Peptides against a protein of PDB entry 5Z08. Designs and how they scored, part 240

Target 1, 168 residues: chain A of PDB entry 5Z08
Amino acid sequence: RQKDEWAKKTSSLMKQLDWFIGEHLGAMLAAEELGGPVVGELMEIDPDDLSAGFNAHGKLKKATSQPDLDRRQRRIDDIWGPQDEQGQAHKRKRGADEALAASAEMRDLIEQLMNKLVEAGGDNSATYVEIPRESAAARFLVRSKVAMFHPNDARRLRLVDFGRDLDD
Target 2, 222 residues: chain B of PDB entry 5Z08
Amino acid sequence: GLPRLIDAIEEASKIPAKRRQTPIKPTIEKLTTHLYTHGASPDSLLRLADLLTLRNHLDQASLAAITRNLYPSSTVSDEVVLRFIGALGHGQLKPTLALQALFLRWLVMVYHLLENPGVLGQVYGVLFDLLDTAAIRPQLCHLLALVTRRKHVRPFRIQAILTLSRQTGGDPNLTGLLRVFKNYYPEIIVGDATKGRASAFKHPDPQWRQHLDEIQQRRSEA

## One batch from the design tools (peptide; made by RFdiffusion4, then SolubleMPNN)

Design b2_p23_6_s3 (from b2_p23_6, 15 letters changed)
Fold by OpenDDE base, seed 5:
Structure b2_p23_6_s3 (fold): chain B 168 residues (1-168), chain C 222 residues (1-222), chain A 23 residues (1-23)
Amino acid sequence: as target 1 above (168 residues)
Amino acid sequence: as target 2 above (222 residues)
Amino acid sequence: SLLEDQLRQMIEEISVLIRKAQK
């Protein structure tokens, strides 16, 4: 009975987490990946603001047509294309696609981190997930104090074991 | 008594106005007079909530008149609350947005009489998702301001209000709700949107409040 | 940040429940 209640609660929380990632965090992660603000720094990131692109300082670029748009800015401009109605639709679609991709990356990373923690059976050395890059997702988890990098290898990330204090 | 008046109105509500043998308006006036004088018991409130929220043949003026006189003589049950909440939003079977605004206003005015104020917290998401509906937004923000607890203040809701505030040109009710959120999380950077005028969420009808207090006082003396 | 704290809380709660369910 108690186990079933815990399972139900876990399932409910997982659904909430998935929803939170998909509906809220994904767009902000995508913004950070695109050279926008760090997740949580600009609470005012409108998907439409994402469409305007970000300057080298992570601030929304004003529509200054400066030609030497850095690769990130090109990516932003590619994601957030011309202001025409068709361009706006393409922008919204690309923005949505990037948000979906970022959401998927975050979900997958969290899942891997949790699975490794469960599989490790208390061996801290076995809890590390290898990450291909320091993504916005990985950085966010670290900033959230949910995950930690290996001290000697920034490609290895582990989930913080919040349950450790339950065995004492 | 009140139950018999409700019975008569319930029966009349099943029949189109043009097919009624007797005008319903005199019965509605008797009902509203009774409600104004004595209030409604929990059982009567539930029946009236059904009349107000379910699709029937009552005219909008009659429904509005009942709502404006819907003084509880006692407490307001979860069931009554949920009937009104269930009536909110868009749909052909739902009451008009004007009537929904009156329901929300009523919930604000009777919030202190709820048997379980927590019931509104359970449906917080349903209420919050209706903020885009301009016609009910003022009363909805006021209700949310009363209901909001720390557990409801989530980043996505903060962002949703900020976005909606921008889209609306800084609706003072949204700004007011953001201030409530900021009370729980002071670090919420409400950008230039907070520089605007915020609603203070004052009681929407002081006279109605006074009259409600008089009705409630009679219950305490009985 | 508020977002970071919320994510932390959710993951913490999930992690604790997963561990409890394994015992």
Scores: peptide ipSAE 0.338, ipTM 0.483, DockQ to the pose 0.321; fails the geometry check
Fold by OpenDDE base, seed 1:
Structure b2_p23_6_s3 (fold): chain B 168 residues (1-168), chain C 222 residues (1-222), chain A 23 residues (1-23)
Amino acid sequence: as target 1 above (168 residues)
Amino acid sequence: as target 2 above (222 residues)
Amino acid sequence: SLLEDQLRQMIEEISVLIRKAQK
């Protein structure tokens, strides 16, 4: 009975986490990957705002034509196309796609981290996940004190074992 | 006494109205009069909660009348609270949304009499997930405003309120709840969609409160 | 940040529950 309740609660929390990642965190992670603000600095990043791009200071660019802002903005504008109705639709689609990609990366990373922690059976050396890059997702997990890099290898990330500190 | 009235109503609740030998309305009126005068003990509250929340053959007017007169004479147990919470949501076996709104209103009005207010915090997710149900949203937001603690203010819930606020055109109750969240996390940006008037979550019925206080005072004198 | 704290709390709670379910 109690195990079933814990399983249900775990499932519920996982669904909430998945929702949070998909609906809120993904857009912010995508914004950070695009050179936007660090996750949490802008609490209201609409996927539509991702389409507007970010300035060098991580602020949402209003569509002003300044040239050197042109490369990242060109990449964003090339990514997001002209302000025409078709361009806005492409912008929205690409912002949504980037948010989805960032969400998927975060979900996958959390899943891998949790699975490795469970599989390791208490062996801390076996808890590391190899990450191909330092993503916004990885950085966010580390800043959140949820994950830690291996002290000698920044390509290895582990989940903090919060359950160990409660039993000790 | 109250137990005998509850017994009679419990028996009648098992029988379809068309098959009852005697009209139940006079017994309901006696019950509501008794509740208004004396309130309900914890044991009676539990029995009444079952009558109100479980599917039976009582008519909606009778159920509403009982709920409107459901004055606790003492405390409200976790079990009573959980009966009402368990009755919320959609389903063929659930009470009507109108009755659910009355239950939520009741919980707001008796919140200070809960034996363990923390019980509502334990079911916070269940309550929060019902915010999309327009018929119960006003009372639900009020209850959540009372129940919300820092541990409940989560990014996904912040975003859910913001999203729902946009979808509803800025429901004042959602704006009010978001303001409660902002009390715990001032950094929460209330977007343009939430710049509207917020509900102040005032007591739903001052007269009911006064009468409850009178009933509660009699207990302290006895 | 609020988001960081919230994620931590969610992951912490999940981790604790997973461990409890395995015992």
Scores: peptide ipSAE 0.338, ipTM 0.500, DockQ to the pose 0.290; fails the geometry check
Fold by OpenDDE base, seed 2:
Structure b2_p23_6_s3 (fold): chain B 168 residues (1-168), chain C 222 residues (1-222), chain A 23 residues (1-23)
Amino acid sequence: as target 1 above (168 residues)
Amino acid sequence: as target 2 above (222 residues)
Amino acid sequence: SLLEDQLRQMIEEISVLIRKAQK
């Protein structure tokens, strides 16, 4: 009975997490990957601000004419920049695709991290997930203090074990 | 006394209306009159909460009448609160949405009498997840407005309210709840989706409040 | 950030529940 209640609560929270990732976090992660603001720094991302693109410092580019739009900025501008109606539709679609990709990456990473923690049975050395790159998703988890990089290998990430502190 | 009335109603609640030897209405009227005059003790409140929240053979009018007269003579325990919270949502074993709205309204009106107001904060997620249920949304938003603390104001919840506000055409209750959130985090952009009148979450029944105060005063004199 | 705190709380709560379910 109690185990069933915990399972139901876990399922409910997982659905909430999935929703949060898909509907809210994914677009912000995609923006960070594209050279936009760090997730959570700009809570006030006006769609118009997204359209203006971000400078190398993650700040809204003022309309300064600098020609060497880094490939990332061009992607931001391509995803979020003001273009004609047809260009806007393609940009919106591309932006949606990038947000979906970022959402999937975050979901998969969290799932892997949780699975490794469960499988490790208390062995901290076995809790590491190998990550192919330092993604916005990985950085966000570390900033959130839910994950930690291996001290000697930035390609290894582990979930913080929140349950240990309850038994001491 | 009140315990004997509850005993009689509990026994009657086990039997379908068509199989009862005696009409239950006179006993319900005696109960509601007693509740109106004296209120319910903590023990009686728990028993009444079970009658109201558990599936039984009592009719909806009787359940509504008991709920409308459910004046606490003392405090409201965590257990009583949790019975009402557990009765919320969709399901064949759950009370009707109309009755759930009355329960939420009751919780709003007795919020100041809770032994531990923090209990509602512990079940905040359960309450919040029901915001899509239009039939209970007004009372639910009001209760959430009372319960919300900084720890509950989360980006996913902000976004959920904003999304739901857009989908509902700017429900004033959702706008009101967003304003409560903004009190904890002023940086929350209540975008164009909240162009409209926010609910002020006024006391739902001033006469009920006055009568509750009279019942509560009698306890302090005893 | 607020988002970071939210994610942490969600993952923390899930992690605790998973452990409780395994005991």
Scores: peptide ipSAE 0.341, ipTM 0.482, DockQ to the pose 0.282; fails the geometry check
Fold by OpenDDE base, seed 3:
Structure b2_p23_6_s3 (fold): chain B 168 residues (1-168), chain C 222 residues (1-222), chain A 23 residues (1-23)
Amino acid sequence: as target 1 above (168 residues)
Amino acid sequence: as target 2 above (222 residues)
Amino acid sequence: SLLEDQLRQMIEEISVLIRKAQK
């Protein structure tokens, strides 16, 4: 009875996590990958600020005519900006595709990290997932204190074991 | 008394209107008059919640009239609340969306009389997932505005409101709910779609509130 | 950030439940 209730609650929370990744986090991760703001830092981005573009430091640049900044900003605006006319439909589709790809990458990474933690049976050395690149997804998990890089290998990521601290 | 009126209505609710030997309207009028004068006890309130939420042969006008006069004389139990919450959403066995809107309005007006306000927090997800239903959204947003605590303000819910606000052209009730969220997390960006007028979630019926207070006061003096 | 804290809380809750279900 209790095990069934815990399983149901776990399933519900997993669905909420999947929804959060797909509907909210994926677009922000895609923006970070495109050279936009770091996920969660620009919760204060005024829509007007999004239109001005981001500098190499992720800070809003004044609208200077630099074509490369305009292109990145257009991509961010294509992901987050108002849906204008015909040429925007292709850009919107591309932005949506990038958000979907980022969502899929984050979901897959979390799933792999959780599976490795369960499979390791308490062996911390067996909990590492090999990542092909340092993605916005991986960085976000580390900033969230959910995951940790291997101290000697930035290609290895592990989930933080939150269950250890409850038995102490 | 009230129990006998409820008995008569329960029996009539089992029979299609065309097959009833006596018209039910006079009994409904007696019930609503009694409720207006004395309110409903917890036991009577539960029985009335069943009549309102379960599929039966009562007409929509009668159900609406009972709901509009559903003054609690005491507290509102978790069981009564859960009956109304269980009646929400789409389905052939569920009450009409118009009646569901009246139930949500009622829950808003009696929120301060709940035995356990936390019960609504436990079903917060069920309520939140119904925000796409336009017919009940105004009352649903008002109820959520009362129920919302920091634990309910999750990123996925913030984004869901923002997305739905864009899709609806900036529904003022959604903007109002987002302002409640922003009270817990000031850093929430209310995008351009939410620059519109927000609902203040004022009491739906001041006269109903005053009359409820009079009924509740009589109980404290007895 | 708020997003980071919320993700952490969700994953923490899931991790605790998974451990409880395995006992």
Scores: peptide ipSAE 0.329, ipTM 0.485, DockQ to the pose 0.291; fails the geometry check

Design b2_p23_6_s4 (from b2_p23_6, 13 letters changed)
Fold by OpenDDE base, seed 3:
Structure b2_p23_6_s4 (fold): chain B 168 residues (1-168), chain C 222 residues (1-222), chain A 23 residues (1-23)
Amino acid sequence: as target 1 above (168 residues)
Amino acid sequence: as target 2 above (222 residues)
Amino acid sequence: SLAEQRLRQMIEEIEVLRRKALK
C-alpha cells in the first residue's frame, strides 16, 4: 500500500517534471544554447557573460574577449529582437524546435542520471553518465546543484545523491 | 517601499528564527499592511511567490498572513502561477497542505487577473492528480471547475472522479466538478453517490474580492 | 535561479520517493 502510494506520487512528480522541462525550462535552455541568457539568470546575466561556459565547479568562465559575441548577439537579436511577421514565424518555429530539442536532451539526461544513480548501488564511480558535450542542460543541472562533473573529466556527470541526507 | 520590505524578509528567511538578530514579525506586519493597502506589483508578486513556495525559515503564520494579503495590484503572470502550482502536492520540500490550500484559494480568487488563464489548463493533469489529497480538495475542485474545458474532460478522468466520489462518500466538491464535466458531456451518468449536494463553487471570500476590486480600480484610475 | 531551485526540489523529491519505493 505505501509502495503504491509512493509509486503513484513518483509518477505524478515525473509528470510534473516532464511538464516543467517541456513547458517552462525547454525554451530557456534553448535560449541559452543559442547564446541567450542563462536559464534563470535572465535578470542578472549580461548577455555578454553568457558566452563564458561553466567550469567544472559550475562557475561562469571569464568571458574571453572572443569575437563570437557579435554572432551570439546577432543570434540573440535574431531570437529575441523585433522581427517582421514572417521572421517571427520562422523564429517561433525555430525557437519551438530548439525548445523541443533542449527539452528532450534535458529529459534524457535526467533519466540517465537518475538511472545510473540507482544502478550504481552506492558506488560513486558507477554513477557517472558520459555526456557528448557540455550542453545547456548539463550546465543547468550543475548550477542547480542537481548534478556534478567528475573532478578529472568534464565529460562525466553524476546526479547528486539527495537520499543520503534524509535517512540521517 | 514594498521592495525593501521584501528584501528584509528574504534575508530573514535564510536564517533560522532562533538565530535572527531582529524579530521578523514587525516587518511581516508592515508587509501585509502595505499589501492590503496597495497590493503587489507583478515583480513583487513573483518575489513573494518565491518566499511562499520555496523552503525557507519563515514561520507558517507569517506565510499564511502574506498569502491572505496577496492582492495583485495588476495582473498575475504565468511565472507566479507556476510557482504556486509547483508548490502543490506531498513532499518534505513542499509547503504544508494548509498553505497549499491557501494558494489554491488565492488562485481561485485571482483567476480573472491571470495574464494567461490557459497556463492552468496546461497543468490540468497535475492538478487533477491531486484530487485524492483531502486537505486541498475543496479548493482544488473549485480551481478545476474554473479551468476545465472540453479537452480536459476525458473518459479516464470521468472514471477517476466517479471512483473518487464513491470512495469519499460523495464529496460535494467532487460532485460539483462532475457537474462541470456534465456541461461538456451531458451523457455522463452521475451515479447515485453523486445525487448529493454539489458545491456551487461560490467565491471563497466576498470581502477579499471587494477589496481586490478596490485595489484594481485604483490602477485603472492611475 | 528559481528554475534551478524548482528543478532541484522536484528531482530531490522524486529521488527520495524512488528510493523509498525500491526499499
Scores: peptide ipSAE 0.389, ipTM 0.417, DockQ to the pose 0.257; fails the geometry check
Fold by OpenDDE base, seed 5:
Structure b2_p23_6_s4 (fold): chain B 168 residues (1-168), chain C 222 residues (1-222), chain A 23 residues (1-23)
Amino acid sequence: as target 1 above (168 residues)
Amino acid sequence: as target 2 above (222 residues)
Amino acid sequence: SLAEQRLRQMIEEIEVLRRKALK
């Protein structure tokens, strides 16, 4: 059935999306959360670069622990312990962990947004997901024109309805 | 206010610099300072777009300064977009290619504020046909990367990019655009022309972006 | 960015297909 083919294609695309988020986007999102460059300014961020932290200009910080307010930034500063071989391994591992966390956050947010859009049944007021914070993931979705903030509430995010443009 | 500054500049733009009774530079500086601090409303953007795109007696440095400070305080209308698109290409009545590159850069930086991003898709052919113009190609490829949809990825355009890529020795911006095309059609055989470094189409100015965000946030609080 | 475009493309295609599957 045509519906079965669409379901299969959807599943295939979701797998590709998961791969894209995990293999490419996660590290960049983690970098942005850690005070690094905005996602897309760097094509590929090595997890090792994530471990170095970023200065106020989005460049790799030298390991000087300035207590920046963001808990994720603090975690990176903690990753940048002394540059011994063990420290480098811990840095790489922690960079990988931050990339994984960012990937998971993005996947979860996309899933929630897509589910809310389906559940709303055309009611725009019901399409909003409440977000606990303005994350790099949320900002990226908005910049990508995939999501929109509620005009009066930056804690509410909705998926852009791409399907309405096809029925016209 | 901003409208009065624009009025003064519009009037001065009608007169050659040598025949002006008063220097325009102080007014341009006031305008750019105002734009930097508060941004431009949709109405002001349209007026400024006309000043930037229509032939007048303003100097290139002033036009560039206005463009560099052209922060929208709200949205960008189709009409504003079309003014900048209409200013692209070769012709004695058109702005310099250097200024056109700044316009394209601006469109890239404000793409997320367009009232109707689809307007750029409607003029896709106009933009695409300018890819041979080396002076604007980097910003043009970046804009096309943002605008490209499946409907735009046609065999003749694929071939055109491939041909132009060969002719340019593999311009990274063309390679980047071809990668965007390949996202829609993975089967596109990007021959040896794409073995080169592709442009990532990074944001042209992170500081400008940050400042734009600050201006846009003030609107949401008002 | 290219990443933003790719994400948008993928989500758009998924959304379109999901809607078609629900009809």
Scores: peptide ipSAE 0.396, ipTM 0.572, DockQ to the pose 0.304; fails the geometry check
Fold by OpenDDE base, seed 2:
Structure b2_p23_6_s4 (fold): chain B 168 residues (1-168), chain C 222 residues (1-222), chain A 23 residues (1-23)
Amino acid sequence: as target 1 above (168 residues)
Amino acid sequence: as target 2 above (222 residues)
Amino acid sequence: SLAEQRLRQMIEEIEVLRRKALK
């Protein structure tokens, strides 16, 4: 009975997490990926506010010129370029698609991190997930103190072990 | 090394400043320099926590300087945490409210290094009851925002925050804490008096965070 | 940030419950 209650509560919280990622976090992650503000510096960005464009006071930090940055910057310019009416609808759709993609990436990454921690059975070396790139999602998890990079390999990420909080 | 510096300061702390044969300031400067460069081991952290929280003859400037440089080189034990929590509130034997604010700020900055974060959840009531103390409220709300779990969000605490928010004219830190409570219970009605700017509880010192990360990385390589 | 804190709290609570359910 108690195990069933814990399972139900876990399921409920996972649904809440999924909702939080989809409804709030995805848009902010997409904004960060698109050279917008770092997630959490701005309060609740309404997805509709993402479509309206960041006002001039969002200090675009000078993106350091790595070549993969150029494709992203072009995508940013395409997404944030001048408001022609037909461009706005495509811009809103692209913004929504980027938010969905960011949400999916975050969900998948969290799931992998949680699964690896369980599978490792206490072996810290086995808890690492290989990430294809340093994404806004990965950075957000690290800033949140939910995940940590391997000290010698920035492509390896592990979940912080919260298990010590089990009141025996 | 660090243990010898702590020994010297412990001995000096037992003696009033006017009766010391040697000035303590040079030893404090050596200690803070060492802490900045290497951090403190768990054993050293406990000894320093006692120096910071127990009544002694050290001056407030020295205590503040140690606290500002209190970088853990590894984890923070429950015993260290409990020393700082025990030092909070009003009392003749307790540290000044200014130092208590620094301790709370430190706990916020090292929260991710606690051996058992649950220890703060166990003393949640003690922390919550200090919210009326204006001098420590900003850092206290930030710490509570990190510590709060569903089990802590109770009707009487919701009402207490709402009441205190009205009495303070909508302190943004209290509004921020109430938003954390809403994460667990969305049905919490924040009345018009709490309609205001909430604190985002940003990291208190980004430079301190960066330096802590550098100290922590050096140990993982050793 | 509030978003970072919320995410951390949710993940921590989920992990604690998952571990309890596996015991």
Scores: peptide ipSAE 0.385, ipTM 0.591, DockQ to the pose 0.282
Fold by OpenDDE base, seed 4:
Structure b2_p23_6_s4 (fold): chain B 168 residues (1-168), chain C 222 residues (1-222), chain A 23 residues (1-23)
Amino acid sequence: as target 1 above (168 residues)
Amino acid sequence: as target 2 above (222 residues)
Amino acid sequence: SLAEQRLRQMIEEIEVLRRKALK
């Protein structure tokens, strides 16, 4: 019974994490990959402010009054877009695609990291995931102190073990 | 070494400034320089936590200087954390609210180095009950934003933050904390008074973070 | 950043719950 409750809570939190990655983090990761600001330097930004995009200096542009644009697309377009409608539409699409790609990369990386930690059964040497590149996703996880690089190999990433205290 | 500097400061802390034969400032400067260069070991960190949190004759500027340079070279133990948490709030034996704000800021900056982050979750109620203290509220909200888990998000605490938010005219730190609560319970309506910008709880000191990372990296190479 | 903090919070809670569920 208690295990079932924990499983349900885990599932719920994983859905929330997926939502957070997709709705908030993906666009920021995409912005970083595109040479924009580092993820989180700008996150004092209300989701509405996030939609306003960033200037060339990585500062939030004043929220242009355009209400209905997908916050992801607005951000990338506002970061990089020429002000013309066609350029905005292309930038919006590219931005959406980049945000989706970044979200997918982050989801996959987190999944691999979590799975490796479980599979390792306490062997820290077996907890490392090999990463193909130092992505914005990988950097973000490290900056978040959720993951750590191997001391001698920046291609190896492991999840921080938050549960070491449960074995006492 | 660092232990000898701490010894000297501990002894000086027992004596009122006016009765000290030797000025403590040069020793404090040596300590802060050492801390900046090498960080503090767990043992040294505990001793420094006692110096910072226990009532003694050290001046506020010295205490603040130590706190600003309190780089852990390793992990931060539960005992160290609990010293700082125990120093929070109102009381004649407690540090000044200004120093408490620095302690909370420090805890935020070293949160990722805690041996057991769960220790803060165990004292969540103590931290939460201090939200009405305006002088420490910004840093306290930031720390709570890190510490909050679903188990802490209770109806009475939601209501308490909402009430306090209204009373403060929508303190952005309280709004930020409510946003954290909303991660667990999306149905939480942050009233019109909270239409203000929520605090993003940015890292309080990016330079301090960078320097901490350099100190921590040296540990990983040793 | 808030995003970093949120991510860490979520992952930490997930990992704690997963471990509890496996015990």
Scores: peptide ipSAE 0.381, ipTM 0.594, DockQ to the pose 0.291; fails the geometry check

